Peptides against a protein of PDB entry 8PQO. Designs and how they scored, part 49

Target 1, 252 residues: chain A of PDB entry 8PQO
Amino acid sequence: VLLKEYRVILPVSVDEYQVGQLYSVAEASKNETGGGEGVEVLVNEPYEKDGEKGQYTHKIYHLQSKVPTFVRMLAPEGALNIHEKAWNAYPYCRTVITNEYMKEDFLIKIETWHKPDLGTQENVHKLEPEAWKHVEAVYIDIADRSQVLSKDYKAEEDPAKFKSIKTGRGPLGPNWKQELVNQKDCPYMCAYKLVTVKFKWWGLQNKVENFIHKQERRLFTNFHRQLFCWLDKWVDLTMDDIRRMEEETKRQ

## One batch from the design tools (peptide; made by RFdiffusion4, then SolubleMPNN)

Design b1_p12_7_s2 (from b1_p12_7, 5 letters changed)
Fold by OpenDDE base, seed 2:
Structure b1_p12_7_s2 (fold): chain B 252 residues (1-252), chain A 12 residues (1-12)
Amino acid sequence: as target 1 above (252 residues)
Amino acid sequence: MPLTWEELKLIY
């Protein structure tokens, strides 16, 4: 098991982020070739549990069409079916990813708290001390180009170049986080993403767990760079606007 | 929202 807490600081409020995230997810999904292909939505319903209220989703990702034929032919039954269970109770979110074949030997869990701070809270997910001591805190700086793979880099998605016309935020210089404290009119937040990866397969555990974390970090980095650089597209949208957009996208 | 696996597809 490998645990890392990714801390993504953004010059947006927690309330703004809710809109921006939904917009950016929708936009990213449109840009993907084959977006919903092989995705089965089993459940999409509101839930209420232990004072937590939100939306619960259960999706199956059928990867049979996404892998080479030889992999499909050799794959055990259920090995290419990934289950995603997600509880979205913003500002708290939890996603649990499992595989039918691996069962308890495979887990990706992503738990996110969105807080109006600069990523300074320790153990925001309230882990036991023994578990918390094994968590690596990883700061993602959306302005740091060195954290972006060359193949993923787009100038139009570079926070170090982008300036929001609507808000005046950006560009984000090397010391933007420190400077943000002095900018009374600029809101800020941190997304604390606790990622738990378990891949219990002898000889491959560490390799796969580290690989998954590398991919998650890449995703979080790119996504939040986009979210910020798309600020002018979503900052004036309401949650109702987003819901309408989502409904329109589902009908397509 | 937690990054859905759909968002993870963006990495691949």
Scores: peptide ipSAE 0.065, ipTM 0.786, DockQ to the pose 0.388
Fold by OpenDDE base, seed 3:
Structure b1_p12_7_s2 (fold): chain B 252 residues (1-252), chain A 12 residues (1-12)
Amino acid sequence: as target 1 above (252 residues)
Amino acid sequence: MPLTWEELKLIY
């Protein structure tokens, strides 16, 4: 098991982020062809548990059409079915990813708190002290180009170049996080993403767990760079506007 | 909405 807490600082409020996240997800989904193929939505319903209220989703990703024929023919039953269970109770979110074949030997869990701070809270997910000792805190700086793979880099998605016309935010210089403290008119937040990766196959555990974390970090970095650089597209949208956009996207 | 596996695929 490998645990890391990714801390993503953004020059947006927690309330703004809720809109921006949903918009950016919808926009990214439009830009990718073949998304949704082999996706089965088993559950999509509101939930309430232990004072947490939100939306629960259970999806199955059927990968049979996404792998070569020889892989499909050799794959054990359930090996190509990925289950995603998600609890969206913003500002808290949890996603659990499992595989039918690997059962308890495979887990990706992503738990996120969105807080109006600069990533200074320790153990925001309230882990036991012994478990917390094993968590690596990883800071993601959306303005730091060195954290972006060359193949992923786009100038139009570079926070160090972007300036919001609507809000005046950006470009983000090397010391932008420190400067936020002195900018009374610029809101800020941190997304605390606790990622738990479990891959219990002998000889592959460390390699696969580290690989998954590398992929998650890449994802979080690119997504939040996009989210910020798309600020002018979503900052004036309401949650009702977002819901309408999501419904339109589901019909396509 | 938490980042779904689909959303993860879109970013990769």
Scores: peptide ipSAE 0.060, ipTM 0.781, DockQ to the pose 0.352; fails the geometry check
Fold by OpenDDE base, seed 5:
Structure b1_p12_7_s2 (fold): chain B 252 residues (1-252), chain A 12 residues (1-12)
Amino acid sequence: as target 1 above (252 residues)
Amino acid sequence: MPLTWEELKLIY
């Protein structure tokens, strides 16, 4: 098991981020080739548990068409079916990813708190002290180009070059986080993403767990760069606007 | 955030 807490600081409010996240997820999904193919939605309903209220989703990703033929032929039954269970109780979110074949030997859990701070809270997910000692805190700086792979870099998605016309935010210089404290009119937040990865196959555990974390970090970095650089596209939208857009997308 | 297909392909 490998745990890391990714802390993503953004020059947006917690309330703004709710809209921006949903918009950016929808936009990113449109750009994926074969979007929706092999995705089965089993459940999409409101939930209430232990004082947490939100939306619960259960999806199955059928990967049979997405892997090479030789992998499909060698894969055991259920090995290419991935279950995603998500609890969206913003500002808290939880996603649990499992595989039918691997059962308890495979887990990806992503738990996120969105807080109106600069990533300074310790153990925001309230882990036991012994468990918290094993968590690496990783700061993602959306303005730091060195954290972006060359193949992923786009100039139009560079926070160090982007300036929002609607809000006046950006570009984000090397010291933007320190300067933010002095900018009374600029909201800020941190997304605290606790990522738990478990892969219990002998000889592959460390390699796969580290690889998954590398991909999650890459995903979080690119997504939040996009979210910020798309600020002018979503900042004036309401949650009702987002809901309408989602309904329209489901009908296509 | 959902895993991308690229992330999933590299696990298998």
Scores: peptide ipSAE 0.036, ipTM 0.744, DockQ to the pose 0.475
Fold by OpenDDE base, seed 4:
Structure b1_p12_7_s2 (fold): chain B 252 residues (1-252), chain A 12 residues (1-12)
Amino acid sequence: as target 1 above (252 residues)
Amino acid sequence: MPLTWEELKLIY
């Protein structure tokens, strides 16, 4: 098991982020060729548990059409079905990813708190001290180009170049986080993303767990760069606007 | 945060 807490600081409020996140997810879904193909939504319902209230979703991603034929032919039954269970109680979210074939030998858990701070809270997910001491805190700087793979880099998604016309935020210079503290009119937040990866195959555990974390970091980096650079597209949207967009996207 | 298919492609 490998745990890392990714801390993504953004020059947006927690409330703004809720809109921006949903918009950015919807936008990413639209950009996917064959969007929704192979995605089965099993459950989408409200939940309430232990004072947590939100939306529960259970999705299956069927990867059979998305992998090369030889992989599909060699893959064990269920190996290409990924289950995603998500509890969205913003500002808290939890996602659990499992595989039918791997069962308990594979787990990706992503637990996120969105806090109106600069990533300074320790153990925001309230882990036991023994567990917390094994968590690596990883700061993602959305303005740091060195954290972006060259193949993922887009100039239109570069926070160091983007300036929001609607809010005046950006571009984010090298010291933007330090400067943010002095900008009374600029909100900020941190997404604390505790990622737990379990891959219990002997000889491959560390390799796969580290690989998954590398991909998660890449994903979080790129997503939040997009989220910020799309600020002018979503900052004036309401949650009702987002819901309409989601409904439209589901119909496509 | 729910993952998109694109996000999953990054993992697998």
Scores: peptide ipSAE 0.041, ipTM 0.763, DockQ to the pose 0.667

Design b1_p12_7_s3 (from b1_p12_7, 4 letters changed)
Fold by OpenDDE base, seed 5:
Structure b1_p12_7_s3 (fold): chain B 252 residues (1-252), chain A 12 residues (1-12)
Amino acid sequence: as target 1 above (252 residues)
Amino acid sequence: MPLTWERLKLIY
């Protein structure tokens, strides 16, 4: 098991981020070719548990068409079925990813708190002290080009070049986080993303767990760069606008 | 399993 807490600081409010996240997910999904193939939605309903209220989703990703033929031929039954269970109770979110074949030997859990701070809170997910000692805190700087793979880099998605016309935010210079404290009119938040990866197969555990974390980090970096650079597209939208957009997308 | 970058985006 490998745990990391990714801390993504953004020059947006917690309330703004709710809209921006949903917009950016919808936009990113539209840009994916073959979106929806092999995705089965089992559940999509409101939930209430232990005072947490939100939206629960259960999806199955059937990966048979998405893997090379040799992988498909060698894969045991259920090995290419990925279950995603998500609880969206913003500002708290949890996603749990499991596999039918690997059962308890495979887990990806992503737990996110969105806080109106600069990523300074320790153990925001309230882990036991012994568990928390083993969590690596990883800061993602959306303005740091060195954190972006060359193949993923787009100039239009570079926070160091982008300036919001609607808000005046950006471009984000090398010291933008320090300067943000002095900018009374610029809101800020941190997304604290606790990622738990378990891959309990002898000889492959560390390799696969580290690989998954590398992909998650890459995803979080690119997504939040997009979210910020798309600020002018979503900052004036309401949650009702987002819901309408989601309904329209489901009908297509 | 190659969790494609595309599928990881849907985790949000």
Scores: peptide ipSAE 0.054, ipTM 0.720, DockQ to the pose 0.148
Fold by OpenDDE base, seed 2:
Structure b1_p12_7_s3 (fold): chain B 252 residues (1-252), chain A 12 residues (1-12)
Amino acid sequence: as target 1 above (252 residues)
Amino acid sequence: MPLTWERLKLIY
């Protein structure tokens, strides 16, 4: 098991981020060719548990069409079916990813708190002290080009170049996080993403767990760069606007 | 929404 807490600081409020996240997910999904292929939505309903209220989703990702034929032919039954269970109770979110074949030997759990701070809180997920000792805190700087793979880099999605016309935010220089503290009119937040990866397979555990973390980090980096650079597209939208857009997208 | 596995497809 490998645990990392990714801390993504953004020059947006927690409330703004809720809109921006939903917008950016929707827009990115539209830009993905075949983004809906092999995704089965089993459940999408409101939930209430222990005072937490939100949206519960259960999706199956059928990877059979996404892997080479030889992998598909050799894959055990259920090995190419990934279940995603997500509890979205913003500002708290939890996603649990499992595989039908590996069962308890495979887990990706992503727990996210969105806090109006600069990523300075320790153990926001309230792990036991022994568990917390094993968590690596990883700061994602959306302005740091060195954290972006060359193949993922787009100039229009570079926070170090982008300036919001609507808000005046950006471009984000090397010291933008430190400067943000002095900018009374610029909101900020941190997404604390505790990622737990378990891959129990002899000889491959560490390699696969580290690989998954690398991919998650890449995903979080690229996504939040997009979210910020798309600020002018979503900052004036309401949650009701987003819901309408999601409904329209589901009908297409 | 939390970053869904759908977004992981961007990486793979």
Scores: peptide ipSAE 0.037, ipTM 0.738, DockQ to the pose 0.397
Fold by OpenDDE base, seed 1:
Order: C-alpha cells, then structure tokens, then sequence
Structure b1_p12_7_s3 (fold): chain B 252 residues (1-252), chain A 12 residues (1-12)
C-alpha cells in the first residue's frame, strides 16, 4: 500500500472551485471523442450517511474495447471491469476504484477535502497517527512548468501565462502562493487529495503503485491547470448552469 | 462530479 497526499493550491474560493471543477470535468468529457463508450452508470442517487449528505455514483468502466485483442482474449473474467464508487459531499469527496477479478488485491481510494487555506493543515483526513507517518505530502504547483510533461503542455492552459479578464487573477509567477497572502481580494483554497493505492501482486506491487501515483499526479496537475485557465468560462456560472451542461453531455 | 476515471481515459 502506498499513500500520498497531494496538495493543490488554487487562487479560487472553495465555493468557486465547486463550479469550476464540475465545469472542467464536463468540458474535458466533451473534448473526448468516444467519451462514455464502455462506461456504465449503475447508480446515481443522493445519499445520507453519518451526517454526510451528497451524491453517490457507481460506474463500471468496461476496458474490453480499450485493450489489445490478445489482452482481451487472455484476460480473466472481470479483469477488464473497473468499478468506481464515488461519494460527493462537497467540500468532501471520496472515490473508490476496484476490479472484479483482483478483489481486495487492488484498490485506488481518493479522498479529497477542499479547505480555504494554503495547504498548511496536517492530517486533514484524520488518519491514525501511525498511518499518517507513512503519508508523503506532495505539493502540486499549477504554475510550475517543470511539473508538466511536454506532451501535455498547452500554452492556453499555462497558469504562468494566463490572465483572467473577469477576475484579474494571474498570471501566476514563481512566488504566486506567497504573494496571495498579500492579495486581500484574491480568494484561495487547497484541495487535499489523499490517494491510497493498493496492488498486491508479488514482484510488481511497488512498480504498479508508484505508476498509478505518477498518473494521478499527472491528472491532478493537468486538471487544475485547466480549471484555473478556464476561470473566465465558469466563474459566472451557477450550479444550475452546470446541471444543464451535465444533462446536455449525457445526451451526446 | 469528482475527478472520475473518465478522466483517467485521458491518461491511459
């Protein structure tokens, strides 16, 4: 098991981020040609548990069409089905990813708190002290070009170049996080993403767990760069506007 | 929606 807490600081409020996140997910889904093929939504309903209220989703990702034919032919039953269970109780979110074949030997869990701070809280997910000692805190700087793979880089999605016309936020220089403290009119937040990866296979555990973390980090980096650089597209949207966009995306 | 596996399709 490998645990890392990714801390993503953004020059947006927790409330703004809710809109921006949903918009950016919807927009990215539209840009994916063939998006939704092999995705089955089993459950999408409100939930209430232990005082937490939110939306529960259960999706299956069928990977049969996404792997080479020889892999599909050799794959055991259920090995190419990925289950995603998500509990969205913003500002808290939990996603649990499992595989039918691997059962308890495979887990990706992503737990996110959104806090109106600069990533300074320790153990925001309230892990046991012994478990917390094994968590690596990883800061993602959306302005740092060196954290972005060359193949993922787009100039229009570069926070170091982007300036919001609507809010005046950006461009984000090397010291932007320190400068935020002095900018009374600029809101900020941190997304604390605790990622737990478990892959129990002899000889491959560390390799696969580290690989998954590398992909998650890449995803979080690119996503939050997009979210910020799309600020002018979503900052004036309401939650009702977002719901309409989600409904339109489901019909396509 | 949270960052869902739908976005992992962008990476994988």
Amino acid sequence: as target 1 above (252 residues)
Amino acid sequence: MPLTWERLKLIY
Scores: peptide ipSAE 0.036, ipTM 0.738, DockQ to the pose 0.436; fails the geometry check
Fold by OpenDDE base, seed 3:
Structure b1_p12_7_s3 (fold): chain B 252 residues (1-252), chain A 12 residues (1-12)
Amino acid sequence: as target 1 above (252 residues)
Amino acid sequence: MPLTWERLKLIY
């Protein structure tokens, strides 16, 4: 098991981020060809548990059409079915990813708190001290070009070049986080993303767990760069606007 | 909508 807490600081409020996240997920999904193929939505309903209220989703990703024929022919039953269970109780979110074949030997869990700070809180997920001491804190700087793979880089998605016309935020220079403290009119938040990866196959555990973490980091970096650079597209939207957009997308 | 596996596919 490998645990890392990714801390993503953004020059947006917690309330703004809720809109921006939903917009950016929807927009990024539109840009992907074939994203909906092999996705089965089993559950999509509101939930209430222990005072937490939100939206629960259960999806199955059927990868049979997404792998080469020889892989499909050799794959055990259930090996190409990935389950995603998600609880969205913003500002808290949890996603659990499992595989039918690997059962308890495979887990990706992503737990996120959104806080109005600069990523300075320790153990926001309230882990036991023994577990917390093994968590690596990883800071993601959306303005740092060195954290972006060359193949993923787009100039129009570079926070170091983008300036919001609507808010005046950006471009984000090398010291933007330190300067933000002195900017009374610029809100900020941190997304604390605790990622737990478990892959219990002998000889491959460390390699696969580290690989998954590398992919998660890449995802979080690219996504939040997009979110910021799309600020002018979503900052004036309400949650009701987002809900309408989601409903329209589901009907297509 | 949390970061879905669909969004994770964008990495591959």
Scores: peptide ipSAE 0.036, ipTM 0.740, DockQ to the pose 0.421

Design b1_p12_7_s4 (from b1_p12_7, 5 letters changed)
Fold by OpenDDE base, seed 2:
Structure b1_p12_7_s4 (fold): chain B 252 residues (1-252), chain A 12 residues (1-12)
Amino acid sequence: as target 1 above (252 residues)
Amino acid sequence: MPLTMEELKLIY
């Protein structure tokens, strides 16, 4: 098991982020080929549990069409079916990813708290001390180009170059996080993303767990760079606007 | 249905 808490600081409010996240997910999904192929939605319903209220989704990702034929032919039954269970109770979210074949030997859990701070809270997910001591805190700086793979870099998605016309936020210089403290009119938040990866396969555990974390970090970095650089596209949208856009996208 | 951020990973 490998645990890391990714802390993504953004010059947006928690309330703004809710809109921006949904917009950016929708926009990113449009840019990805096959975004709906092989996805089966089993459940999509509101839930309420232990004071947590939100939307529960259960999806199956059928990867059979996304892998080479030889992989499909050699793959054990259920090995290419990924289950995603998600509880979206913003500002708290939890996603649990499992595989039918590996069962308890595979888990990706992503738990996110969105807080109006600069990533200074320790153990926001309230882990036991023994578990918390094994969590690596990883700060993602969306302005740091060195954290971006060259193949992922786009100038139009560079927070160090972008300036929001609507809000005046940006560009984000090397010390932007420190400067935020002095900018009383600029909201800020941190997404605390606790990622738990378990892959129990002899000889491959560390390799796969580290690989998954690497991919998650890459995703979080790129996504939040986009989210910020798209600020002018979503900052004036309401949650109702987002819902309408989502409904329109579902019809396509 | 909108993809989650985690779902985007599975597509990449």
Scores: peptide ipSAE 0.094, ipTM 0.807, DockQ to the pose 0.339
Fold by OpenDDE base, seed 5:
Order: C-alpha cells, then sequence, then structure tokens
Structure b1_p12_7_s4 (fold): chain B 252 residues (1-252), chain A 12 residues (1-12)
C-alpha cells in the first residue's frame, strides 16, 4: 500500500471550485474521443450516511475495446472491468476504484477535502497517527512548468501566462502563493487529495503502485492547470447552469 | 454523463 496526499493550491474560492471542477471535467471529457464508450452507470442516487450527504455513483468501465487484442485474449474474466464508486458530498469527495478479477488485491481510493487555506493543515482526513506517518505530502504547483511533461504542455493551459479578464487573477509568477497571502481580494483554496493505492501482486507491488501515483499526479497537475486557465469560461456560471449543461450532454 | 476527475485517468 502506498499513500500520498496531494495538495493543490488554487487562486479560487471553495465555492468557485465546485463550478470550475464540474465544468472542467465536462470539457476535458469532450476532448477525449470515445471517453463514454464502455461506461455503464449502475447507480446514480442521493445518499446520506454518518452526517455525510451527497450524490453516490457506481460505474463500470469495460476496457475490452480499449486494450490491444492480445491483452484482451490473455486477460482473465473480469480483469478488464473496473468499478468506480464515488461519493460526492462537496466539499468532501471519495472515489473507490476496484477490479472484478483482483478483488481485494487492487484498490485505488481518492479522498478529497477542499479547504479555504494554503495547504497548511496536517492530517485533514483524520487518519490514525501511525497511518499518517506513512503518508507523503506532495505539493502540486500549477504554475511550475517543471512539473508538467513536455508532451502535456500547452501554452493556452499555462497558469504562468494566463490572465483572467473577468477576475484579474494571474499570471501566476514563481512566488504567487506567497503573494496571495497579501492579496486580500483574491480567494484561495487547497484541494487535499489523499490517494491510497494497493496492488498486491508479488514482485509488481511497488512498481505498479508508484506508476499509478505518477499517473494520478500527472492528472491532477494537468486538470488544475486547465481549471485555472478556463476560469473566464466558468466563473460566471451557476450550479444550475452546470446542471443544465450536464443534462444537455446526457441527451447527446 | 461527464466523467469525474478520477474517471479521466482511466481514459488517459
Amino acid sequence: as target 1 above (252 residues)
Amino acid sequence: MPLTMEELKLIY
């Protein structure tokens, strides 16, 4: 098991981020050709548990069409079916990813708190002290180009070059986080993303767990760079606007 | 349906 807490600081409010995240997910999904192919939604309902209230989703990703033929032929039954269970109780979210074949030997869990701070809270997910000692805190700086792979870099998605016309936020210089403390009119937040990865195959555990974390970090970095650089597209939208857009997209 | 941020990982 490998645990890391990714802390993504953004010059947006927690309330703004709720809109921006949903918009950016929808936009990123449109850019992916065939992204909806092989996705089965089993459950999509409101839930209430232990004082947590939100939306629960259960999806199956059928990867048979997305892998090479030789992988499909060699894959055991259920190995190419990925289950995603998600509890969205913003500002808290939890996603659990499992595989039918691997059962308890495979887990990706992503737990996120969105807080109106600069990533300074320790153990925001309230882990036991012994478990918390094993968590690496990883700061993602959306303005740091060195954290972006060259193949993923786009100038139009560079926070160090972007300036919001609607809000006046950006560009984000090297010391933008320190400067933000002195800018009373600029909201800020941190997404604390605790990622738990378990892959219990002898000889491959560390390699696969580290690989998954590398991919998660890459995803979080690119996504939040996009979210910020798309600020002018979503900052004036309401949650009702987002819901309408989602309904329109579901009908297509 | 729009994918979650975590769902986007499965596409990349």
Scores: peptide ipSAE 0.116, ipTM 0.817, DockQ to the pose 0.338
Fold by OpenDDE base, seed 4:
Structure b1_p12_7_s4 (fold): chain B 252 residues (1-252), chain A 12 residues (1-12)
Amino acid sequence: as target 1 above (252 residues)
Amino acid sequence: MPLTMEELKLIY
C-alpha cells in the first residue's frame, strides 16, 4: 500500500472551485474523443451517512474497446472492468476504484477535502497516527513548469503566463503562494487529495503503485492548471449554470 | 455524463 496526500493550492475560493471543477471536468471530457465510451452508470443517487450528505455514483468502465485486441484476448474475465464508487459531498469527496478480477488485491482510493487554507493542515483526513506517519505529503505547484511533462505542456494552460481579465488573478510568479497571504482580496484554497493505492501482486506492488501515483499526480497537475487558466470561462457561472450544462451533456 | 477528475485518469 502506498499513500500520498497531494496538496493543490489555488488562488480561488472553495465555492469558486466547485464551479470551476465541474466546468473543467466537462471541458476536459469534451476534448477527449471517446471519453464516454464504455462507461456504464449503475447508480446515481443522493445519500446520507454519518452526517455526510451528497451524491453517490457507481460506474463501470469497460476498457475492452480501449485496449489493443491482443490485450483483450489475453485478459482474464473481469480484468478490463473497473468499478468506480464515488461519494461526492463537496467540499468532501471520496472515490474508490476496484477491479472485478483483482478483487481485494487492487484498490485506488481518492479522498479529497477542499479547505480555505494554504495547505497547512496536517492529517485533514483524520487517519490514525500510525497510518498518517506513512503518508507522504506532495505539494503540487500549478505555476511550476518543471512539474509538467513536456508532452502535456500548453502555453494557453500555463498559469505563469495567464492573466484573468475578469478577476485580475495571475500570472502566477515563483512566489505566488507567499504573495497570496498579503493579498486580502484574492481568495485561496487547498485541495487535499489523499490517494491510497494498493496492488498486492508479488513482485509488481511497488512498480504499479508508484506508476499509479505518478499518473494521478500528472492528472491533478494538468487539471488544476487548466482549471486556473479557464477561470474567465467559469468564474461568472453559477451552480445552476453548471447543472444545466451537465444535463445538456447527458442528453448527448 | 461528464467524467469526474478521477475518471479522466482512465482516459489519459
Scores: peptide ipSAE 0.115, ipTM 0.819, DockQ to the pose 0.335
Fold by OpenDDE base, seed 3:
Structure b1_p12_7_s4 (fold): chain B 252 residues (1-252), chain A 12 residues (1-12)
Amino acid sequence: as target 1 above (252 residues)
Amino acid sequence: MPLTMEELKLIY
């Protein structure tokens, strides 16, 4: 098991981020080939548990059409079905990803708190002390080009070059996070994303777990760079506007 | 069906 807490600081408020995240997911989804093909939605309902209220979703990703024929033919039953269970109770979110074949030997869990701070809270997910000491805190700086793979880099998605017309935020210089404290008119938040990865297969555990974390970090970095650089596109949108956009994206 | 960042990951 490998645990890391990714802390993504953004020059937006927690309330703004709710809109921005939903917009950016929808927009990014439109830009990707393959879409929701092979996605089965089993459950999509409101939930209430232990004072947490939100939306629960259970999806199955059927990968049979996404792998070569020979892999599909040799794959054990259930090996190409990935389950995603998600609890969205913004500002708290939890996603659990499992596989039918691997059962308890495979887990990706992503738990996110969105807080109006600069990533300074320790153990925001309230882990036991013994577990918390094994968590690596990883700070993602959306303005740091060195954290972006060359193949992922786009100038129009570079926070160090972007200037928001509507808000006046950006470009983000090398010391932008330190400067936020002195900019009373600029809100800020941190997304604390605790990622738990378990891949219990002898000889491959560490390799796969580290690989998954690398991919998660890459995703979080690129996504939040987009989110910020798309600020002028979403900052004036209402939640109703977002819901309409989600429905349109789902149909593609 | 709400989209999630994690779902986007699976599309990539």
Scores: peptide ipSAE 0.126, ipTM 0.821, DockQ to the pose 0.302

